# Ledger of designs, part 57: peptides against a protein of PDB entry 3T7K

Target 1, 248 residues: chain A of PDB entry 3T7K
Amino acid sequence: KAEKILARFNELPNYDLKAVCTGCFHDGFNEVDIEILNQLGIKIFDNIKETDKLNCIFAPKILRTEKFLKSLSFEPLKFALKPEFIIDLLKQIHSKKDKLSQININLFDYEINGINESIISKTKLPTKVFERANIRCINLVNDIPGGVDTIGSVLKAHGIEKINVLRSKKCTFEDIIPNDVSKQENGGIFKYVLIVTKASQVKKFTKLINDRDKNETILIVEWNWCVESIFHLNVDFTSKKNVLYQKK

## One batch from the design tools (peptide; made by RFdiffusion4, then SolubleMPNN)

Design b2_p13_7_s4 (from b2_p13_7, 6 letters changed)
Fold by OpenDDE base, seed 1:
Structure b2_p13_7_s4 (fold): chain B 248 residues (1-248), chain A 13 residues (1-13)
Amino acid sequence: as target 1 above (248 residues)
Amino acid sequence: SIIDPSKDKQLLA
């Protein structure tokens, strides 16, 4: 059926998109439309797997979903597109009125606002954002909204190698892991990096660390610090935004 | 494929 529908076009584009969707297409696509998209080189996956070599995200806007955040770790992310790309494409294909010799839909007309070429270009870097920031091992409180698995998965996609989950009320100093990164000559590497949810945790962890390891560097941030770093694909250590405690 | 909207929660913490 898809072949018959597409037969009216003299030339078909190959968009070469391997995509996931977030915040759109909740009802999915019918079988015919999926086949049409496949014939145009558009493959939509339900989940993110490294083996699929995903290069595209569909979303109405910048979102704080797991899929959207992880899409910025694609190697590279080629396109971040509004769902209207698919909608308009399918509308054109299903239109009987115009003897269209070709499909006239340009990917660049459907870019998500705020995901510019500067962001896209950073996804071509050989390193991930937290890797570049010398953050390898972090401590994450167990009561974080969204859950430690989801949050941890996003962080790992962006270069965090080890996530230590802290039981906030029961943890001791011995439960806190150091950020195992070699000292660079010019860089303030934080020995302890923690993501927390509330002020009481800041007080607890700063006390635990300072009492046992008084001279060490500490960075305690909110989840929003990570999100902002991901959205910019850059860690700005000069910013105090979403930083709860910092000791250099 | 059907996208499960329950999996697309925003992480607002």
Scores: peptide ipSAE 0.240, ipTM 0.780, DockQ to the pose 0.431
Fold by OpenDDE base, seed 3:
Structure b2_p13_7_s4 (fold): chain B 248 residues (1-248), chain A 13 residues (1-13)
Amino acid sequence: as target 1 above (248 residues)
Amino acid sequence: SIIDPSKDKQLLA
């Protein structure tokens, strides 16, 4: 059925997209449309797997979903597109008006606002954003919204190797892990990096660390600090936004 | 549904 529909076109584009969707296409696609998209070099996956070599995300805007955040870790992310690309494409294909018409849809016309070439370019870097920031091991409180597994998965996709989950009510100093990074000359290395949800946790952890390991560097942030870092694919250590406590 | 993105939750906090 897809072949018959596409037969009216003299030449078919190959978009070469391996994509996931978030915040759009809640009803999915029918079999015919999937076949059409496949013939145009567009493959849509349900979930993110490294083996699939994903290079594209469909979303109406920048979203704080697991899929969107992880898409910025693709190697590289080639395209971040609005769902209207698929909608307009399928509409044009299903249109019976002109025999031998060309598909005239440009991917660049459907870019998600806020995902510019600078961000796309950074996805071509050999390192991940938190790797570049010398954040290898972090402490994550167990009561984080979204759950430690989801949050942890996003953080790992962006270069954090080890996530230590802290039971905030019961944890002691011995439960806090250091960020084990070799001293590099350029960039502030924080010995202790923590993601917390409450001011009480800041007070607790700062006290525990300062009492037991005086004069060490500490970075305590909220989840929004991580999100902003991911959205920009850069950690700005000069910014105090979403930083709850910092000791250099 | 082949793809159900409605299951994606935003990590807002």
Scores: peptide ipSAE 0.242, ipTM 0.783, DockQ to the pose 0.437
Fold by OpenDDE base, seed 4:
Structure b2_p13_7_s4 (fold): chain B 248 residues (1-248), chain A 13 residues (1-13)
Amino acid sequence: as target 1 above (248 residues)
Amino acid sequence: SIIDPSKDKQLLA
């Protein structure tokens, strides 16, 4: 059926998209539309797997979803597109207007607002955002909204190698892992990096660390600090936004 | 709507 529908076009574009969707297409696609998209070089996956070499995300806007956040770790993210791309494409293809010999849809007209070439270009870098920031090992409180698995998965996608989950009520200093990175001359290196959810945790962890390792550097942030870093594909250590405690 | 920003869970905090 898809072949018959597409037969009216003299030339078919190959968009070469391997995509996931977030915040759109909740009902998925019918078999015919999937086949149509496949013939146009558009493959939509349900989940993110590294083996799929995903290069595209469909979303109506910048979202704080696992899929969206992880899409910024694609190698590279080639396109971040509004779902209207697919909608308009399929609409044009299903149109009975005999005069359409060509598909006239430009990917660049459907870019997600806020994901510009500067962001896309950073996905071509050989390193991930937290790797560039010298954040390799982090401590994550177990009561984080969204769950440690989801949050951890996002962080790992962006270059954090080790995520230590802290049981906030029961943890001791010995449970806190250091951020084991080589000292770089010009980079902010924090020995202890923690993502926490509340002020009481800040007090607890700062005390534990300062009592046992008095002269060490500490960075305690909210999840939003990570999100902002991901959205910009850059860590701004000069910003106090979403930083709960910092000791240089 | 086919376009629903709430489809996937938002990681807000």
Scores: peptide ipSAE 0.236, ipTM 0.770, DockQ to the pose 0.840
Fold by OpenDDE base, seed 5:
Structure b2_p13_7_s4 (fold): chain B 248 residues (1-248), chain A 13 residues (1-13)
Amino acid sequence: as target 1 above (248 residues)
Amino acid sequence: SIIDPSKDKQLLA
């Protein structure tokens, strides 16, 4: 059926999109539309897998979803597009009134607001954002909204290798893992990096660490610190935004 | 369905 629908066009574009969707197309696509999209070089996946070499995200706007945050770790993210791209494309293809021999939809007209070329270009870097920031091992409290698995998965996608989950009420100093990175000549590394949710956790962990390792560097942040770092694909250590405690 | 709506939850602080 898709072939018959597309037969009216003398030339078909190949968009070469391997995409996931978030905040849109909750009902999915019918079989015919999926086949049409596939013939146009648009493949939509249910989940993010590295083996799929995803290069595109569909979303109405910048979102704090797992899929959106992980899309910024694609290698590279080529396009961040509004769902209207697919909607308009399918409308044009299904239109009986359009005497158009060609599909006239340019994906560049459907960019998500706030995902600019500067962000896209950073996804071409050989390193991930937290890797560039010398954050390899982090401590994550178990009561984080969204769950440690989801949050951890996002962080790993962005270059954190090891996530240690802390049970905040029961943890001791021995449960806290160091950020095991070699000192680079031009950049301070934090020995202990923690993501917490409450002020009481800041007090607890700062005390535990300072009592045992008085001279060590500590970074305690909120989840929003990570999100902002991901959205900018850059860690700004000069900013105090979403930093709860810092010891250099 | 290609899209699981449960995966569209926003990760808020």
Scores: peptide ipSAE 0.241, ipTM 0.780, DockQ to the pose 0.414

Design b2_p13_8_s1 (from b2_p13_8, 6 letters changed)
Fold by OpenDDE base, seed 3:
Formats: C-alpha cells, structure tokens, sequence
Structure b2_p13_8_s1 (fold): chain B 248 residues (1-248), chain A 13 residues (1-13)
C-alpha cells in the first residue's frame, strides 16, 4: 500500500533518521505510515538501545524525560525535531494533489526550540559532558525523585562511570566514594561529588567529609545542576546555580 | 489524532 502512495513521486528523500519519540506519538503509527516512513529512511524506535545507533529525537519542546535527556548523549544527535515534521510529511504524502516531483519538507524548519547547532555540535565530541568535567564517580542519595535507577541511567549515558547510592539516613563517611580522576586533567577536579535533595543532607555530608578528610575538594549539587549541564552539554563551574556546597 | 502526550515521567527536582 505504501509503494502505491509513494509512486506519485519521481524522487524520494532519504532522511536517514533513527529516532525515538518523547512527549508525542504515544499511540504510535499505523502500519502504512510506518512503511512510508521506512521508505523515506525514517525509523522510529520504542526505546533507546545503544546498538540501534539512534541519531534523532522527536519532541514538542525540551523535556526532562529519560528519553530526551539521553538523546543528548547520542553519537551524534543529528536532529532534534518537533513532531509536526512527521505530521506534515505524512499529510503531503497522503495528499491527492497532482504528481509532485519531490517532497518539499525541510528538516531545519522543525528544530526543537533551544536545541541549536551549538548543542548538536557538542554531541560530535569524542567525550561525554561529565567526562569532560572530570566527574567519573558520584554519590547519589537514595531518596532522589525519579529513582536512582532512572537518574543513574541518564548520568551513565553522559559519562559517569560509577554511581554510589547513599542511604541518606544511615550512611557514614566510609560509604562516600571519591571521584577518582587524574590530577593532571584540565578543569576543576572535585574529590567528592554528591547529588542531594535536601539541605539536611548538605549539612550531614559536609560534616562527615570535613571531619574525616580535611582540606579535600567537595561539590554538592541538586539534580537540576545535572540537567542544566546536560541541556548545555557543558559543565559551568563558574555558575553557582543549583550548587548547594562547593569547596575548591 | 492526538500528537502530544504528557504520559512520560519528567525528572523533576
């Protein structure tokens, strides 16, 4: 059926999109539309798998979903597009208007607001955002909204190798892991990096660390610090936004 | 067809 619909075009584009959707198309597509999209080099996946070599995300706007945050770790993310791209494409294809020589849809007209070429270009870097920031091992409190598994999965996608989950009420200094990075790496190196949810945790962990390991560098941040770092694909150590405690 | 959905969990503070 798709072949008959597409036969009215003398030339078909190959968009070469391997995409996931977030905040849109929850009900998926019908079989004919999936086949049409496949013939145009557009493949939609239900979930993110590294083996699929995903290069695109469809979303109405910047979102804080697991899929959206992980899409910024694609290698590279080629396109971040509004769902209207698919809608307009399918509308043009299903149109009974006269023989069109070409499909006239420009991908650049459908870019998600706030995901610009500067962000896209950073996804081509050989390193991940937290790797570039010399953050490889972190401590994560167990009461984080979203859950440690989901948050941890996002952080790992962005270059954090080890996530230590802290039981905030019961943890001792011995439960806190150091961020084991080379001192020769350029940038701010923090021996202890922690993601926390409450001011009481800041007081607790700063005391535990300062009492046992004096003069060491400490970074305690909110989840929003990680999100902003992901959205910009850059860690700004000059910003105090979402930083709860810093000792350089 | 409803294009947009809010069923996916956002990772909020």
Amino acid sequence: as target 1 above (248 residues)
Amino acid sequence: MKIYDDNEKQLLP
Scores: peptide ipSAE 0.473, ipTM 0.932, DockQ to the pose 0.852
Fold by OpenDDE base, seed 2:
Structure b2_p13_8_s1 (fold): chain B 248 residues (1-248), chain A 13 residues (1-13)
Amino acid sequence: as target 1 above (248 residues)
Amino acid sequence: MKIYDDNEKQLLP
């Protein structure tokens, strides 16, 4: 059925998109539209898997969903597009107007607001954002909104190798892991990196660390610090935004 | 066809 619909076009574009959707297309697509999209080189996946070599995300805007945050870790993310791209494409294809010998849709006209070429270009880097920031091992409190598994999965996608989950009420100094990174000559390396939710946790962890491991570097941040770092694909250590405690 | 949905959980603070 899709072949008959597409036969009216002299040339079909190959968009070469391997995409996930977030905040759009929850109901999916009908079989004919999926077949049409596949013939145009557009493959939509339900979930993110590394083996699928995903290069695109569809979303109405910048979102804080697991899929959106992980899409910024694609290698590379080629396109971050509004769902209107698919809608306009399918509308043009299903149009009975005989005069359209070609599909005239430019991907660049459907870019998600705030995902610019500067962000896209950083996804071509050989390293992940937290890897570049010398953050390898973190401590994460167990009461983090979204859950430790989801948050941890996003952080790992962005280059954090080890996530230590802290039981905030029962943890001791011995439960806190150091950020074990090789001393690079020019990088501010924090020995202890923690993501917390409450001021009481800041007070507890700063005391535990300072009492047992004096003069060490500590970074305690909110989840929003990680999100902002992901959205910019850069860690700004000069910013105090979402930093709860810092000892250099 | 409903294009937009808010069913996916956003990771808010």
Scores: peptide ipSAE 0.473, ipTM 0.933, DockQ to the pose 0.869; fails the geometry check
Fold by OpenDDE base, seed 4:
Structure b2_p13_8_s1 (fold): chain B 248 residues (1-248), chain A 13 residues (1-13)
Amino acid sequence: as target 1 above (248 residues)
Amino acid sequence: MKIYDDNEKQLLP
């Protein structure tokens, strides 16, 4: 059926998109439209798997979904597109009135606001955002909204290798893991990096660390610090936004 | 076809 629909076009584009959708197309596509999209080099996957070599995200805007946050870790993310791209494409293809011999839809016209070429270019870097920031091992409180598995999965996608989950009420100093990174000449490496949810946790962890490992560097942040770092594909250590405690 | 949906959980603080 798709072949018959597409036969009216003299030339078909190959968009070479391997995509996931977030905040759009929850119900998916019908079989014919999937076949059409596939013939145009557009493959839509339900979930993110590294083996699929995903290069595209469809979303109406910047979202804080697991899929959207992980899409910024694609190698590279080639396109971040509004769902209107697919809609307009399918409309043009299904149109009986348009004597169009060619599909003339430009991907660049459908870019998600705020995901510019500067962001896309950073996804081509050989390192992940937290890797570049010398954050390899973190401590994550177990009461984090979204759950430690989801949050942890996002953080791992962005170069955090080890996530230590802290039971905030029961944890001791011995439960806190150091950020095991080699000292780089340029930029303060934090020995202890923690993501927390409450001011009481800041007080607890700062005390535990300072009492047992005096003069060590500590970074305690909110989840929003991670999100902002992901959205910019850069960690700004000069910013105090979403930083709850910092000891250099 | 509903294009936009909010069914996916956003990771809010």
Scores: peptide ipSAE 0.477, ipTM 0.933, DockQ to the pose 0.879; fails the geometry check
Fold by OpenDDE base, seed 5:
Structure b2_p13_8_s1 (fold): chain B 248 residues (1-248), chain A 13 residues (1-13)
Amino acid sequence: as target 1 above (248 residues)
Amino acid sequence: MKIYDDNEKQLLP
């Protein structure tokens, strides 16, 4: 069926998109439209897998979904597009009135607001954002909204190798893992990095660490610190935004 | 076809 629909076009574009959708198209596509999209080099996946070499995300805007946050870790993210791209494309293809011999839909007309070339360019870097920031091992409190698995998966996608989950009420100093990164000449390394949800945890962990390891560097942040770092694909250590405690 | 959906969980504080 798709072949017959597409046969009216003299030339078909190959968009070369391997995409996921977030905040849009939850009902999916009909079989014919999926086949049409596939013939145009647009493959939509239900979930993010590294093996799929995803390069595109469809979303109406910048979102804090797992898919959106992980899309900024694609290697590279080539396109972040509004769902209207697919809608307009399919409308043009299904239109019997358009005597168009060619599909005239440009990807660049459908960019998500706030995902600019500066962000896209950073996805071409050989390293991930937290890797560049010398954050390899983190401590994550178990009561984090969104759940430790989802949050942890996002953080891992962005270069955190080890996530230690802390039982916030029961943990001791021995449960806290160090950020084991080799000292680079040009960068401060925080020995202890923690993501927490409340001020009581800051007080607890600062006490535990300072009582046992008084001279060590500590970074305690909120989840929003991670999100802002992901959205910018850069860790700004000069900013105190979403930093709850810092000892250099 | 429903285009937009806000039911997907956002990772908020």
Scores: peptide ipSAE 0.473, ipTM 0.933, DockQ to the pose 0.928; fails the geometry check

Design b2_p13_8_s2 (from b2_p13_8, 6 letters changed)
Fold by OpenDDE base, seed 4:
Structure b2_p13_8_s2 (fold): chain B 248 residues (1-248), chain A 13 residues (1-13)
Amino acid sequence: as target 1 above (248 residues)
Amino acid sequence: MKIYDDNELQLDL
């Protein structure tokens, strides 16, 4: 069926998109439209897997979903597109009135606001954002909204290798893992990195660490610090935004 | 077809 629909075009573009959708197309596409998209080099996947070599995200805007956050870890993210791209494409293809011999939809006209070439270019870097920031091992409190698995999965996609989940009420100093990174000449490496949800956790962990491992560097942040770092594909250690405690 | 949906969890807290 798709072949018959597409036969009216003299030339078909190959968009070479391997995409996931977030905040759009929850119901998916019908079989014919999937076949059409596939013939145009557009493959839509339900979930993110590294083996699929995803290069595109469809979303109406910048979102804080797992899929959107992980899409910024694609190698590279080639396109972050509004769902209107697919809609307009399918409308043009299904149009009986348009004597169009060619599909003339430009991907660049559908870019998500705020995902510019500067962000896209950073996804071509050989390292991930937290890797570049010398954050390899983190401590994550178990009461984090969204759950430790989801949050942890996002963080791992962005170069955190080890996530230690802390039971905030029961944990001791021995439960806190150090950020095991080699000292780089340029930039303060934090020995202890923690993502917390409450001021009481800041007080607890700062006390535990300072009492047992005196003079060590500590970074305690909110989840929003991670999100902002992901959205910019850069960790700004000069910013105090979403930093709850810092000891250099 | 509903284009936009809000069914996915926002990791904003």
Scores: peptide ipSAE 0.330, ipTM 0.894, DockQ to the pose 0.850; fails the geometry check
Fold by OpenDDE base, seed 3:
Structure b2_p13_8_s2 (fold): chain B 248 residues (1-248), chain A 13 residues (1-13)
Amino acid sequence: as target 1 above (248 residues)
Amino acid sequence: MKIYDDNELQLDL
């Protein structure tokens, strides 16, 4: 059926998109539309798998979903597009108007606001955002909204190798892991990096660390610090936004 | 067809 619909075009584009959707197309696509999209080099996946070599995300805007945050770790993310791209494309294809020589849909007209070429270019870097920031091992409190598995999965996608989950009520100094990075690496190196949810946790962890390991560097942040770092694909150590405690 | 879906969890504090 798709072939008959596409036969009215003398030339078909190959968009070469391997995409996931977030905040759109929950019900998926019908079989004919999937076949049409496949013939145009557009493949939609239900979930993110590294083996699929995803290069695109569809979303109405910048979102804080697991899929959206992970899409910024694609190698590279080629396109971040509004769902209207698919809608307008399918509308043009299903149109009974006269024989069109070409499909006239420009990908650049459908870019998600706030995902610019500067962000896209950073996804081509050989390193991940937290790797570049010398953050390899972190401590994460167990009461984080969204859950440690989801949050941890996002952080790992962005270059954090080890996530230590802290039981905030029961943890001791011995439960806190150091961020084991080379002192020779450029940038701010923090021996202890923690993501927390409450001011009481800041007081607790700063006391535990300072009492047992005096003069060491500490970074305690909110989840929003990680999100902002992901959205910019850069860690700004000069910013105090979402930083709860810093000792350099 | 409803294009937009808000059912996905936003990872907010």
Scores: peptide ipSAE 0.333, ipTM 0.896, DockQ to the pose 0.865
Fold by OpenDDE base, seed 5:
Structure b2_p13_8_s2 (fold): chain B 248 residues (1-248), chain A 13 residues (1-13)
Amino acid sequence: as target 1 above (248 residues)
Amino acid sequence: MKIYDDNELQLDL
């Protein structure tokens, strides 16, 4: 069926998109439209897998969804597009009135607001954002909204290798893992990095660490610190925004 | 076809 629909066009573009959708198209696509999109080099996946070599995200705007946050870890993210791209494309293809011999839909007209070339360019870097920041091992409290699995998965996509989940009410100093990174000459390494949800946890963990390891470097942040770092694809250690405790 | 869906969980604190 798709072949017959597309046969009216003399030339078909190959968009070379391997995409996921977030905040849009939850009902999916019909079989014909999926086949049409596939013939145009647009493959939509339900979930993010590293093996799929995803390069595109469809979303109405910048979102804080797992998919959107992970899309900024694609290697590279080539396109972040509004869902209207697919809608307009399919409308043009299904239109019997348009005597168009060619599909005239440009990807660049459908860019998500706020995802600029500066962000896209950083996705071409050989390292991930937290890797560049010398954050390899983190401690994550178990009561984090969204759940430790989802949050941990996002953090891992962005270069954190080890997620240690802390039972916030029961944990001791021995449960806290160090951020084991080789000292680079030009960068401060925080020995302890923690993501927490409340001020009581800051007090607890600072006490536990300082009582046992007084001279060590500590970074305690909110989840929003991670999100801002992801959205900028850069960790700004000069900013105190979303930093709850820092000891250099 | 429903284009937009707000039901996807945003990871907000």
Scores: peptide ipSAE 0.330, ipTM 0.896, DockQ to the pose 0.927; fails the geometry check
Fold by OpenDDE base, seed 2:
Structure b2_p13_8_s2 (fold): chain B 248 residues (1-248), chain A 13 residues (1-13)
Amino acid sequence: as target 1 above (248 residues)
Amino acid sequence: MKIYDDNELQLDL
């Protein structure tokens, strides 16, 4: 059925998109539209898997969903597009107006606001954002909204190798893991990196660390510090935004 | 067709 619909076009574009959707297309697509999209080189996946070599995300805007945050870890993210791209494409294809010998839709006209070429270019880097920031091992409190598995999965996608989950009420100093990174000559490396949700946790962990491991470097942040770092694909250690405690 | 969906969890704190 899709072949008959597409036969009216002299040339078909190959968009070469391997995409996930977030904040759009929850109901999916009908079989004919999926077949049409596939013939145009557009493949939509339900979930993110590394093996699929995803290069695109569809979303109405910048979102804080797991899929959106992980899409910024694609290698590279080629396109971050509004869902209107698919809608306009399908509308043009289903149009009975005989006069369209070609599909005239430019991907660049459908870019998500705030995902610019500077962000896209950083996804071509050989390293992940937290890897570049010398953050390898983190401590994460168990009461983090969204859950430790989801948050941990996003952080791992962005180069954090080890996530230690802290039971905030019962943890001791021995439960806190160091950020074990090789001393690079020019990088501010924090020995202890923690993501917390409450001021009481800041007080507790700061005391535990300072009492047992004096003069060590500590970074205690909110989840939003990680989100901002992901959205910019850069860690700004000069910013105090979303930093709850810092000892250099 | 409903294009937009808000059913996905925003990891917003």
Scores: peptide ipSAE 0.337, ipTM 0.898, DockQ to the pose 0.851

